# Peptides against a protein of PDB entry 2KNC, part 1

No score or structure here was measured in a lab: all are predicted.

Target 1, 74 residues: chain A of PDB entry 2KNC
Amino acid sequence: KGPDILVVLLSVMGAILLIGLAALLIWKLLITIHDRKEFAKFEEERARAKWDTANNPLYKEATSTFTNITYRGT
Below, numbering starts at 1 at the first letter of every chain, in headers, positions and changes, except where a header shows other numbers.
Peptide ipSAE was made for these designs. It is ipSAE averaged over its two directions, with the distance scale d0 held at 1.0 Angstrom where the peptide's residues are scored. Compare it between designs on one protein only; published cut-offs may not apply.
The geometry check fails a fold that doesn't show the stated peptide or that is severely misdrawn somewhere.

## One batch from the design tools (peptide; aimed at target 1 L24)

Design b1_p8_1 (made by RFdiffusion4)
Pose (drawn by RFdiffusion4):
Structure b1_p8_1 (pose): chain A 74 residues (1-74), chain P 8 residues (1-8)
Amino acid sequence: as target 1 above (74 residues)
Amino acid sequence: AALAALAA
């Protein structure tokens, strides 16, 4: 009663808030990192799909084009 | 350190 226990307690409460803030950051990555994969695999597909479609009109044809040396004509 | 100083 005499003392105040408030000031000492104020410091102790700071540790709880701080211990959580430290763990908060760690767990923040745990929930965020779970996305980095897809978020990456997302942009990863959008990158290849272009370079893998902005210049590949051969498949539409069939499965070849040149290297067809044979009886010519026209 | 600030919390330890406050408690002291």

Design b1_p8_1_s1 (made by RFdiffusion4, then SolubleMPNN; from b1_p8_1, 3 letters changed)
Fold by OpenDDE base, seed 4:
Structure b1_p8_1_s1 (fold): chain B 74 residues (1-74), chain A 8 residues (1-8)
Amino acid sequence: as target 1 above (74 residues)
Amino acid sequence: TLLAELAA
């Protein structure tokens, strides 16, 4: 039985496609995990920055409330 | 096995 050259060629092509697809899936998975970790870190840092701003003694609020000492509410 | 079929 001569080797079925068509079966060999199709099997090699199939193997290359499967390896390529697997590599792309692994790559996408790694990127997705990395991006989610980086995004979670970014949101944590953003949350901390908001809290730290509130506690920063140098932070000047955009809105200042002044008590008018001359206003005697009748 | 696929390898045995390829070797036959």
Scores: peptide ipSAE 0.035, ipTM 0.612, DockQ to the pose 0.121
OpenDDE base, seeds 1, 2, 3, 5: peptide ipSAE 0.034, 0.031, 0.032, 0.030; ipTM 0.598, 0.587, 0.588, 0.591

Design b1_p8_1_s2 (made by RFdiffusion4, then SolubleMPNN; from b1_p8_1, 5 letters changed)
Fold by OpenDDE base, seed 4:
Structure b1_p8_1_s2 (fold): chain B 74 residues (1-74), chain A 8 residues (1-8)
Amino acid sequence: as target 1 above (74 residues)
Amino acid sequence: LDLLLLAL
């Protein structure tokens, strides 16, 4: 007796749904990996820009600590 | 896919 047409239809529908779900999971995974790499690069560039500013001899921190050499703490 | 069709 030939394959049950209902079993064939349900198997094809199930396969299409599984392929669609797998494609969405792969797509989400690729985006998530991309976004994490871009965010890590952004944080590295931001950290580097902060260090470059701190090493700039023209950049004076708003708070400068001066050691008063005339202060003899009694 | 062909093996699944052959098993049916």
Scores: peptide ipSAE 0.054, ipTM 0.707, DockQ to the pose 0.121
OpenDDE base, seeds 1, 2, 3, 5: peptide ipSAE 0.036, 0.043, 0.052, 0.046; ipTM 0.635, 0.671, 0.691, 0.686

Design b1_p8_1_s3 (made by RFdiffusion4, then SolubleMPNN; from b1_p8_1, 6 letters changed)
Fold by OpenDDE base, seed 2:
Structure b1_p8_1_s3 (fold): chain B 74 residues (1-74), chain A 8 residues (1-8)
Amino acid sequence: as target 1 above (74 residues)
Amino acid sequence: LELLKLLL
């Protein structure tokens, strides 16, 4: 029997669609891994900036505890 | 090509 031209055309079309879908999935996976690494780096840099702010000698806590020397507890 | 000839 000669090659069923319809089966050949459908198989080639199906193969192209599967390759295209696989390429899109690989591309999406690579981007998702990249974005997660970049986000993790951003959160690390943000955490470091918060620590540097907490250790900044210019950061005066707005709460000054004044010991009232005049409080004689009777 | 030969695998395609075997399926077809």
Scores: peptide ipSAE 0.035, ipTM 0.654, DockQ to the pose 0.107
OpenDDE base, seeds 1, 3, 4, 5: peptide ipSAE 0.034, 0.031, 0.033, 0.029; ipTM 0.645, 0.633, 0.641, 0.625

Design b1_p8_1_s4 (made by RFdiffusion4, then SolubleMPNN; from b1_p8_1, 5 letters changed)
Fold by OpenDDE base, seed 4:
Structure b1_p8_1_s4 (fold): chain B 74 residues (1-74), chain A 8 residues (1-8)
Amino acid sequence: as target 1 above (74 residues)
Amino acid sequence: LLLEELAL
């Protein structure tokens, strides 16, 4: 009984499909990890930009607390 | 198993 040429063809087709699917999954995984790292960096830079704006001596808060020197607290 | 079926 020669190898069922149909079984060999289907096994090769199945192997090619599995390799293609594995390559797509690896590619998607690499992109997803890259995008998450880039997004985390972007959110860190955005957080730093907000904190740096708060510490920027040119940023005058819209509300300045003036201590009235003549206010003797009762 | 697969190598016996492939007649390699």
Scores: peptide ipSAE 0.036, ipTM 0.669, DockQ to the pose 0.147
OpenDDE base, seeds 1, 2, 3, 5: peptide ipSAE 0.033, 0.032, 0.031, 0.029; ipTM 0.646, 0.642, 0.630, 0.624

Design b1_p8_2 (made by RFdiffusion4)
Pose (drawn by RFdiffusion4):
Structure b1_p8_2 (pose): chain A 74 residues (1-74), chain P 8 residues (1-8)
Amino acid sequence: as target 1 above (74 residues)
Amino acid sequence: LLAATAAA
């Protein structure tokens, strides 16, 4: 009663808030990193799908084009 | 989590 226990307690509360803030950051990555994979695999497909479609009209044909040396004509 | 820590 005489003292106050407020000031000492104020410091102790700070540790709880701080212990959580430290763990908050760690766990923040745990939930965010779970996405980095898809978020990466997302932009990864959009990158290769272009370079893998903005210049590949051979498949639409069949499965070859040149290297068809044979009886010519026209 | 921050709200639960502040309530604590």

Design b1_p8_2_s1 (made by RFdiffusion4, then SolubleMPNN; from b1_p8_2, 6 letters changed)
Fold by OpenDDE base, seed 1:
Structure b1_p8_2_s1 (fold): chain B 74 residues (1-74), chain A 8 residues (1-8)
Amino acid sequence: as target 1 above (74 residues)
Amino acid sequence: LLEELLKL
């Protein structure tokens, strides 16, 4: 039984595809973990900035409630 | 590895 050249070629092609897919999955996983850590840090910094703004005596609420005393809803 | 697959 000589080496089945077709089985060898298909196995090499399959191995290259599996290595490529594994590399892409590892790359995607690393980016996803990095992005989650960066997002968590960003939300912590945002929560801190919101707290610092709430304690700032110069903070003016952007919501001005205008009561239109002339609106008689009849 | 390749020589072992070639013997199968």
Scores: peptide ipSAE 0.054, ipTM 0.722, DockQ to the pose 0.071
OpenDDE base, seeds 2, 3, 4, 5: peptide ipSAE 0.042, 0.033, 0.026, 0.043; ipTM 0.693, 0.665, 0.628, 0.694

Design b1_p8_2_s2 (made by RFdiffusion4, then SolubleMPNN; from b1_p8_2, 6 letters changed)
Fold by OpenDDE base, seed 1:
Structure b1_p8_2_s2 (fold): chain B 74 residues (1-74), chain A 8 residues (1-8)
Amino acid sequence: as target 1 above (74 residues)
Amino acid sequence: LLDLLLSL
């Protein structure tokens, strides 16, 4: 039985599709790992910046709660 | 690989 040319063509097409899908999955995985590492660094830097702000004796919270003593709720 | 596939 000679090589089924259709089987060869379908196998080559299938292999190209599988390689393409594998490359896309690897690419997406690498980006996802990169983005998670960058986000973790960003959150660490943001946490440090919050600590530096909290330790700054010149930082006054902008929120002044004025309790209106004259407000008699009915 | 191709020769192996052709030999099946």
Scores: peptide ipSAE 0.064, ipTM 0.744, DockQ to the pose 0.073
OpenDDE base, seeds 2, 3, 4, 5: peptide ipSAE 0.056, 0.058, 0.064, 0.054; ipTM 0.732, 0.733, 0.751, 0.727

Design b1_p8_2_s3 (made by RFdiffusion4, then SolubleMPNN; from b1_p8_2, 6 letters changed)
Fold by OpenDDE base, seed 3:
Structure b1_p8_2_s3 (fold): chain B 74 residues (1-74), chain A 8 residues (1-8)
Amino acid sequence: as target 1 above (74 residues)
Amino acid sequence: LLEELLEL
């Protein structure tokens, strides 16, 4: 009884499909990890740029809080 | 789906 040619063919096709799917899942996983690292780096760089702006002697805060000493909140 | 998988 030779191997059933249909079973061999279906097993090879199934193996190719599983390898392709596994490759796509690995690729997506690597990318998702990369993007999360890049996003974390970008948020760190944005945080650092905000700190650097706070140390800029030319930075004038757009929001001046004036304490109105005449405000009697009744 | 494949494009979204390849562009990420």
Scores: peptide ipSAE 0.080, ipTM 0.795, DockQ to the pose 0.055
OpenDDE base, seeds 1, 2, 4, 5: peptide ipSAE 0.053, 0.043, 0.075, 0.059; ipTM 0.716, 0.688, 0.763, 0.747

Design b1_p8_2_s4 (made by RFdiffusion4, then SolubleMPNN; from b1_p8_2, 6 letters changed)
Fold by OpenDDE base, seed 1:
Structure b1_p8_2_s4 (fold): chain B 74 residues (1-74), chain A 8 residues (1-8)
Amino acid sequence: as target 1 above (74 residues)
Amino acid sequence: LLLELLRL
């Protein structure tokens, strides 16, 4: 019995699909790892910038609390 | 969905 031509055809099609899916999964995994590393660097830089801003003697809080001395809450 | 998968 020679190799069943249908089994050979389906096995080749299945192999191509599996290679394509494996390539997409590897690509998505590499992207996801890259993005997590980039986001971690961004959060580290943002944390450093927040520390530098908090220690900046030129930073004036934009919030001025005005106590309205004439407001009698009745 | 496909664009998101390919990151285009």
Scores: peptide ipSAE 0.071, ipTM 0.763, DockQ to the pose 0.052
OpenDDE base, seeds 2, 3, 4, 5: peptide ipSAE 0.070, 0.069, 0.063, 0.066; ipTM 0.765, 0.767, 0.729, 0.748

Design b1_p8_3 (made by RFdiffusion4)
Pose (drawn by RFdiffusion4):
Structure b1_p8_3 (pose): chain A 74 residues (1-74), chain P 8 residues (1-8)
Amino acid sequence: as target 1 above (74 residues)
Amino acid sequence: AAAVVVLA
């Protein structure tokens, strides 16, 4: 009673808040990193799908074009 | 909410 045990306790509470803040950061990445994969695989498909479609009209034809040396005509 | 629980 005489003392105050408030000041000493104030410091102890800080450790709890700080111990959580430290763990908060670690866990924050654990729940964010789980997305970085899809978030990456997301923009990864959008990158290759263009370079893999903004210049590939051969498939729509069939499966070849040139290298068809044979009896000519027209 | 979960972040507040982890901080607490």

Design b1_p8_3_s1 (made by RFdiffusion4, then SolubleMPNN; from b1_p8_3, 7 letters changed)
Fold by OpenDDE base, seed 1:
Structure b1_p8_3_s1 (fold): chain B 74 residues (1-74), chain A 8 residues (1-8)
Amino acid sequence: as target 1 above (74 residues)
Amino acid sequence: KLLEEILN
């Protein structure tokens, strides 16, 4: 029984495809973990900046409540 | 073994 050249070719092609897919999955996983760590750091820095702003006596709330006393909802 | 069985 000589090597079935078709089986060898298909196995090599399949192995290359599986290695390529595995490399893409590992790459995507590494990026996803990196992005999650960077996002967590960004949210921590944002939470700190919000806290620092809330404790800043120069912080003025941007919300002005305008009460239209002339609006009679009739 | 498995590669030798495929190559033979």
Scores: peptide ipSAE 0.057, ipTM 0.690, DockQ to the pose 0.043
OpenDDE base, seeds 2, 3, 4, 5: peptide ipSAE 0.049, 0.038, 0.042, 0.043; ipTM 0.664, 0.619, 0.663, 0.644; seed 5 fails the geometry check

Design b1_p8_3_s2 (made by RFdiffusion4, then SolubleMPNN; from b1_p8_3, 7 letters changed)
Fold by OpenDDE base, seed 1:
Structure b1_p8_3_s2 (fold): chain B 74 residues (1-74), chain A 8 residues (1-8)
Amino acid sequence: as target 1 above (74 residues)
Amino acid sequence: ELLEEILS
């Protein structure tokens, strides 16, 4: 029972493809985990900065409401 | 078994 050269070649090709696919999946998984951790830190820092700004007594709201008392809505 | 068949 000599090794079927075709089976050996196909198995090697299949193994290379599976290793390549596994490497890509691991790579994507690592990046996704990294990005989620970085994004979570960014959102925490942003939430803190927003909180600090809101509690800053020097913060003046950019919006002012002016009511035109002369406007008669006839 | 498959590995033994390949190595045979």
Scores: peptide ipSAE 0.053, ipTM 0.710, DockQ to the pose 0.042
OpenDDE base, seeds 2, 3, 4, 5: peptide ipSAE 0.051, 0.044, 0.050, 0.045; ipTM 0.705, 0.687, 0.704, 0.684

Design b1_p8_3_s3 (made by RFdiffusion4, then SolubleMPNN; from b1_p8_3, 7 letters changed)
Fold by OpenDDE base, seed 5:
Structure b1_p8_3_s3 (fold): chain B 74 residues (1-74), chain A 8 residues (1-8)
Amino acid sequence: as target 1 above (74 residues)
Amino acid sequence: ELLQQILL
C-alpha cells in the first residue's frame, strides 16, 4: 500500500501552517519582550533623572514657600 | 533608543 497521497498532502500543508504560525508567535514574543525591556529602561532613566535633579546642587526648586508672619488665620 | 523603532 503506497502512502495515501491525500494524507501526505494534508500533513505537509498542516506542517507548513504550524511552522508559519509558530514563527509568527516567536517573532511577536521577541518583539513584545524587546519593547517591554526598552520601556522599562526608559522608565528607569526617567526615574533616575528625577533623582539626579533632587541631588543636583544647581537645582533651584520652582516653588518658594514664604511664611507670612503677619497672617493671623482669622 | 526610541529612534530605532521609526526605521523598521
Scores: peptide ipSAE 0.048, ipTM 0.678, DockQ to the pose 0.044
OpenDDE base, seeds 1, 2, 3, 4: peptide ipSAE 0.046, 0.036, 0.047, 0.033; ipTM 0.654, 0.607, 0.664, 0.615

Design b1_p8_3_s4 (made by RFdiffusion4, then SolubleMPNN; from b1_p8_3, 7 letters changed)
Fold by OpenDDE base, seed 2:
Structure b1_p8_3_s4 (fold): chain B 74 residues (1-74), chain A 8 residues (1-8)
Amino acid sequence: as target 1 above (74 residues)
Amino acid sequence: RLLEEILR
């Protein structure tokens, strides 16, 4: 008995669909890992820039805390 | 929508 031609056709179609879905999932996974690594580098560079700014003698904080001497919280 | 979310 030769292989059922319908079973062969359906198995080939199913294999193509599964390969296509697997390729999309692998692609999505690679992008997600890439984007997380790029974001982690960006946050590390931003953290380093903040430390460099904090050690800069010319850095003046944009926010001055004034203690209002007249504010007696009643 | 779903394909754009899978490809993005």
Scores: peptide ipSAE 0.082, ipTM 0.767, DockQ to the pose 0.077
OpenDDE base, seeds 1, 3, 4, 5: peptide ipSAE 0.040, 0.033, 0.049, 0.037; ipTM 0.593, 0.605, 0.687, 0.625

Design b1_p8_4 (made by RFdiffusion4)
Pose (drawn by RFdiffusion4):
Structure b1_p8_4 (pose): chain A 74 residues (1-74), chain P 8 residues (1-8)
Amino acid sequence: as target 1 above (74 residues)
Amino acid sequence: VAAVAIVL
């Protein structure tokens, strides 16, 4: 009663808030990193799918084009 | 909400 226990307690409360803030950051990555994969695999497909479609009209044909040396005509 | 729970 005489003292105050408020000031000493104020410091102790800070540790709880701080212990959580430290763990908050660690866990924040745990929930965010679970996306970095798909977020990466996302942009990864959009990158290859372009370079893998902005210049590949051979497949639409069939499966070849040149290297067809044979009886010519027209 | 989970972040606030971790802090508290």

Design b1_p8_4_s1 (made by RFdiffusion4, then SolubleMPNN; from b1_p8_4, 6 letters changed)
Fold by OpenDDE base, seed 3:
Structure b1_p8_4_s1 (fold): chain B 74 residues (1-74), chain A 8 residues (1-8)
Amino acid sequence: as target 1 above (74 residues)
Amino acid sequence: LLLEEIIL
């Protein structure tokens, strides 16, 4: 009984499709890990930039608190 | 669209 040519053909096609799908899943996984690392770095750089802004002598706070000297809390 | 949702 020779190998069933149909079973061999379908198994080869299935193997190629599974390899292609596995390659796409590995690629997506690598990108997702890369993007999470890049996002973590970006949030760290934003946190640093906020600290540098707080130490910048040219930074004028948008909020000025005026103490109303005439406020008698009843 | 579909390729972007698979690759991102």
Scores: peptide ipSAE 0.090, ipTM 0.790, DockQ to the pose 0.073
OpenDDE base, seeds 1, 2, 4, 5: peptide ipSAE 0.055, 0.055, 0.086, 0.058; ipTM 0.694, 0.704, 0.781, 0.724

Design b1_p8_4_s2 (made by RFdiffusion4, then SolubleMPNN; from b1_p8_4, 6 letters changed)
Fold by OpenDDE base, seed 1:
Structure b1_p8_4_s2 (fold): chain B 74 residues (1-74), chain A 8 residues (1-8)
Amino acid sequence: as target 1 above (74 residues)
Amino acid sequence: DLLLEIIL
């Protein structure tokens, strides 16, 4: 019984598709790990910048609370 | 492009 040529062709096609899918999954995994590391650094730098800004005596809050004393809620 | 969203 020689190898079924159809089974060989389908197995080669299936192997190519599986290699392509595996390559995409590896690529997506590498990007996701990269992006998570970059985002973690960004959040650390942002946290440091927020602490440095909060400890800066020159930092003036941009929020001024104006109480409208003439507002009588009816 | 769905292929670009999978690859990027």
Scores: peptide ipSAE 0.108, ipTM 0.827, DockQ to the pose 0.072
OpenDDE base, seeds 2, 3, 4, 5: peptide ipSAE 0.071, 0.080, 0.083, 0.101; ipTM 0.743, 0.791, 0.793, 0.818

Design b1_p8_4_s3 (made by RFdiffusion4, then SolubleMPNN; from b1_p8_4, 6 letters changed)
Fold by OpenDDE base, seed 4:
Structure b1_p8_4_s3 (fold): chain B 74 residues (1-74), chain A 8 residues (1-8)
Amino acid sequence: as target 1 above (74 residues)
Amino acid sequence: TLLLEIIL
C-alpha cells in the first residue's frame, strides 16, 4: 500500500502552517524579551538618577515650602 | 489597540 497522497499533502500543509506559526511565536518572543530588557534598563537608569539626585548637595527640590506668616487659617 | 497588541 503506497503512501496516501492526501495524507502526504495534508501533512506538508500542516507542517508549513506550524513552521509559520513557530516563526511568528519566536519573533514575538524575541521582541518581548528585547523590550523587557530595554524597559528594565530604563527603570534602572531612572532609579539611579533618583539616587544620584538625592546624594547631590546642589540638588534643589522643585517644591519650595513658603510659610506665609500672615496666613490666618479661616 | 487589540489588533496592534496581536501583531507587535
Scores: peptide ipSAE 0.070, ipTM 0.758, DockQ to the pose 0.058
OpenDDE base, seeds 1, 2, 3, 5: peptide ipSAE 0.058, 0.056, 0.052, 0.051; ipTM 0.695, 0.692, 0.684, 0.681

Design b1_p8_4_s4 (made by RFdiffusion4, then SolubleMPNN; from b1_p8_4, 6 letters changed)
Fold by OpenDDE base, seed 1:
Structure b1_p8_4_s4 (fold): chain B 74 residues (1-74), chain A 8 residues (1-8)
Amino acid sequence: as target 1 above (74 residues)
Amino acid sequence: ELLEEILL
């Protein structure tokens, strides 16, 4: 009795499906790890840019307080 | 669901 042709066929089909599923899971895992690293880097750079904006000597507050010298509060 | 979230 040779290996049952149906068992061989089903085992090959099952192996192809498992390899395909494993490849998709690896691909998703790689993307998810990449995106998490990129997002963490982006949040670090954004945090750093927020701290640098507080110390940036080029940051002119858009609010110029004009002391109106003609405002006599009566 | 899982297949659609793997493909997008």
Scores: peptide ipSAE 0.127, ipTM 0.832, DockQ to the pose 0.083
OpenDDE base, seeds 2, 3, 4, 5: peptide ipSAE 0.124, 0.125, 0.118, 0.065; ipTM 0.830, 0.830, 0.824, 0.739

Design b1_p8_5 (made by RFdiffusion4)
Pose (drawn by RFdiffusion4):
Structure b1_p8_5 (pose): chain A 74 residues (1-74), chain P 8 residues (1-8)
Amino acid sequence: as target 1 above (74 residues)
Amino acid sequence: VSLAAATL
């Protein structure tokens, strides 16, 4: 009663808040990193799909073009 | 936001 136990307690409360803020950061990555994969695999497909479609009109044809040396005509 | 609020 005499003392105040407020000041000492104020410091102890800070540790709880701080212990959580430290763990908060760790767990923040745990929830965020779970996305980094897809978020990466997402942009990854959009990158290849272009370079893998902005210049590949051979497939639409069939499965070849040149290297067809044979009886010519026209 | 919910994680930060729960931690606090």

Design b1_p8_5_s1 (made by RFdiffusion4, then SolubleMPNN; from b1_p8_5, 6 letters changed)
Fold by OpenDDE base, seed 2:
Structure b1_p8_5_s1 (fold): chain B 74 residues (1-74), chain A 8 residues (1-8)
Amino acid sequence: as target 1 above (74 residues)
Amino acid sequence: QELLEQFL
């Protein structure tokens, strides 16, 4: 009995669909890993830039503490 | 953070 031509056709179609789906899942996984690594680098660079700004002698704190000289706490 | 974790 030769291989059933219908079983061969359905198996080839199923294999193509599974390979296509596997390729899309691998591609999505690679992008997700890439984007997470790029975002982690961006947050590290942003954190470093914030520390550099905090050490900048031109950085004036937005909060000025004024001691009210007329406030005699009773 | 949570909004960005939904897009990554």
Scores: peptide ipSAE 0.044, ipTM 0.665, DockQ to the pose 0.040
OpenDDE base, seeds 1, 3, 4, 5: peptide ipSAE 0.035, 0.043, 0.035, 0.040; ipTM 0.630, 0.647, 0.641, 0.659

Design b1_p8_5_s2 (made by RFdiffusion4, then SolubleMPNN; from b1_p8_5, 6 letters changed)
Fold by OpenDDE base, seed 4:
Structure b1_p8_5_s2 (fold): chain B 74 residues (1-74), chain A 8 residues (1-8)
Amino acid sequence: as target 1 above (74 residues)
Amino acid sequence: EELLKLFL
């Protein structure tokens, strides 16, 4: 008995659709892994910059509090 | 962020 032509056509169409879907899923997976690695690197660099700022004796806080000892609150 | 959710 030769291959059922309808089964062959449906299997080829199904295979093309599955390959297309698999390619989209692989693409999405690669982007998601890339973005997570880049974000993790960014958070690590930000953490390092925060630690470096905390250990830098030249870092002056942007806010200077001046206590005016002459201000009598009346 | 919301625009990225439309393409992901």
Scores: peptide ipSAE 0.074, ipTM 0.763, DockQ to the pose 0.054
OpenDDE base, seeds 1, 2, 3, 5: peptide ipSAE 0.046, 0.045, 0.059, 0.039; ipTM 0.698, 0.696, 0.735, 0.671

Design b1_p8_5_s3 (made by RFdiffusion4, then SolubleMPNN; from b1_p8_5, 6 letters changed)
Fold by OpenDDE base, seed 1:
Structure b1_p8_5_s3 (fold): chain B 74 residues (1-74), chain A 8 residues (1-8)
Amino acid sequence: as target 1 above (74 residues)
Amino acid sequence: LELLEKFL
């Protein structure tokens, strides 16, 4: 059986497409893992910054209690 | 090449 030129062409095209798709999937997976690790570090640094802010003697709570003395609750 | 000849 001589090499079926159509089978060879289709197999080469299929292999190129599969390699391209596999490379894109690996690339996307690596980025997604990187971004999640970076985001986890950012949330840790943000948590530390909140702790440092809570221990800062210059921290003024943004909570202003406004008592509306004109509110007659029925 | 020989592996390809074995499948075709």
Scores: peptide ipSAE 0.050, ipTM 0.694, DockQ to the pose 0.040
OpenDDE base, seeds 2, 3, 4, 5: peptide ipSAE 0.046, 0.042, 0.026, 0.034; ipTM 0.683, 0.670, 0.577, 0.635

Design b1_p8_5_s4 (made by RFdiffusion4, then SolubleMPNN; from b1_p8_5, 6 letters changed)
Fold by OpenDDE base, seed 1:
Structure b1_p8_5_s4 (fold): chain B 74 residues (1-74), chain A 8 residues (1-8)
Amino acid sequence: as target 1 above (74 residues)
Amino acid sequence: LELLELFL
């Protein structure tokens, strides 16, 4: 049985497509895992910076209490 | 195995 040239061509094309798809999936997975680890570090650093800001004696609360003297609550 | 049988 000589190799069906059509089956060989289709198998090679299918293998190239599957390898390409597998490489893209692995690449996307590696990036997604990297980005999640980097984002977790960024949120940890941001949390630490927030703690340092809360203990900063120069921190002024952005809350200004405006008492409207003209508000007659009925 | 089946891919090797394609060459034989």
Scores: peptide ipSAE 0.050, ipTM 0.690, DockQ to the pose 0.040
OpenDDE base, seeds 2, 3, 4, 5: peptide ipSAE 0.049, 0.046, 0.034, 0.042; ipTM 0.687, 0.681, 0.639, 0.670

Design b1_p8_6 (made by RFdiffusion4)
Pose (drawn by RFdiffusion4):
Structure b1_p8_6 (pose): chain A 74 residues (1-74), chain P 8 residues (1-8)
Amino acid sequence: as target 1 above (74 residues)
Amino acid sequence: VSLVVAFL
């Protein structure tokens, strides 16, 4: 009663808030990193799908074009 | 936000 226990307690409460803030950061990555994969695999497909479609009109044809040396005509 | 509030 005499003392105040408030000041000493104020410091102890800071540790709880701080211990959580430290763990908060760690766990923040755990929930965020779970996305980095898809978020990466997302932009990864959009990158290759372009370079893999902005210049590949051969498939639409069939499966080849040149290297068809044979009886010519027209 | 809910995660931060749970930790605090």

Design b1_p8_6_s1 (made by RFdiffusion4, then SolubleMPNN; from b1_p8_6, 5 letters changed)
Fold by OpenDDE base, seed 1:
Structure b1_p8_6_s1 (fold): chain B 74 residues (1-74), chain A 8 residues (1-8)
Amino acid sequence: as target 1 above (74 residues)
Amino acid sequence: LDLLEKFL
């Protein structure tokens, strides 16, 4: 049985495509894990900054209560 | 090559 040149060519092409796809999947997975860890740190820092802002004696609540004296609720 | 020939 001589090496079926067609089977060798198709197997090499298939192997290159599978290696390329596997490399892209690994790369995407590594980036996704990195971004999730960075986002978790960013949300922790943002939570700390919110606590520091809430304890700041210069913090003014952005909520103004406007009482509409002219509103007759029927 | 020899290992490939054994699988083909």
Scores: peptide ipSAE 0.065, ipTM 0.727, DockQ to the pose 0.039
OpenDDE base, seeds 2, 3, 4, 5: peptide ipSAE 0.062, 0.056, 0.037, 0.055; ipTM 0.724, 0.710, 0.634, 0.706

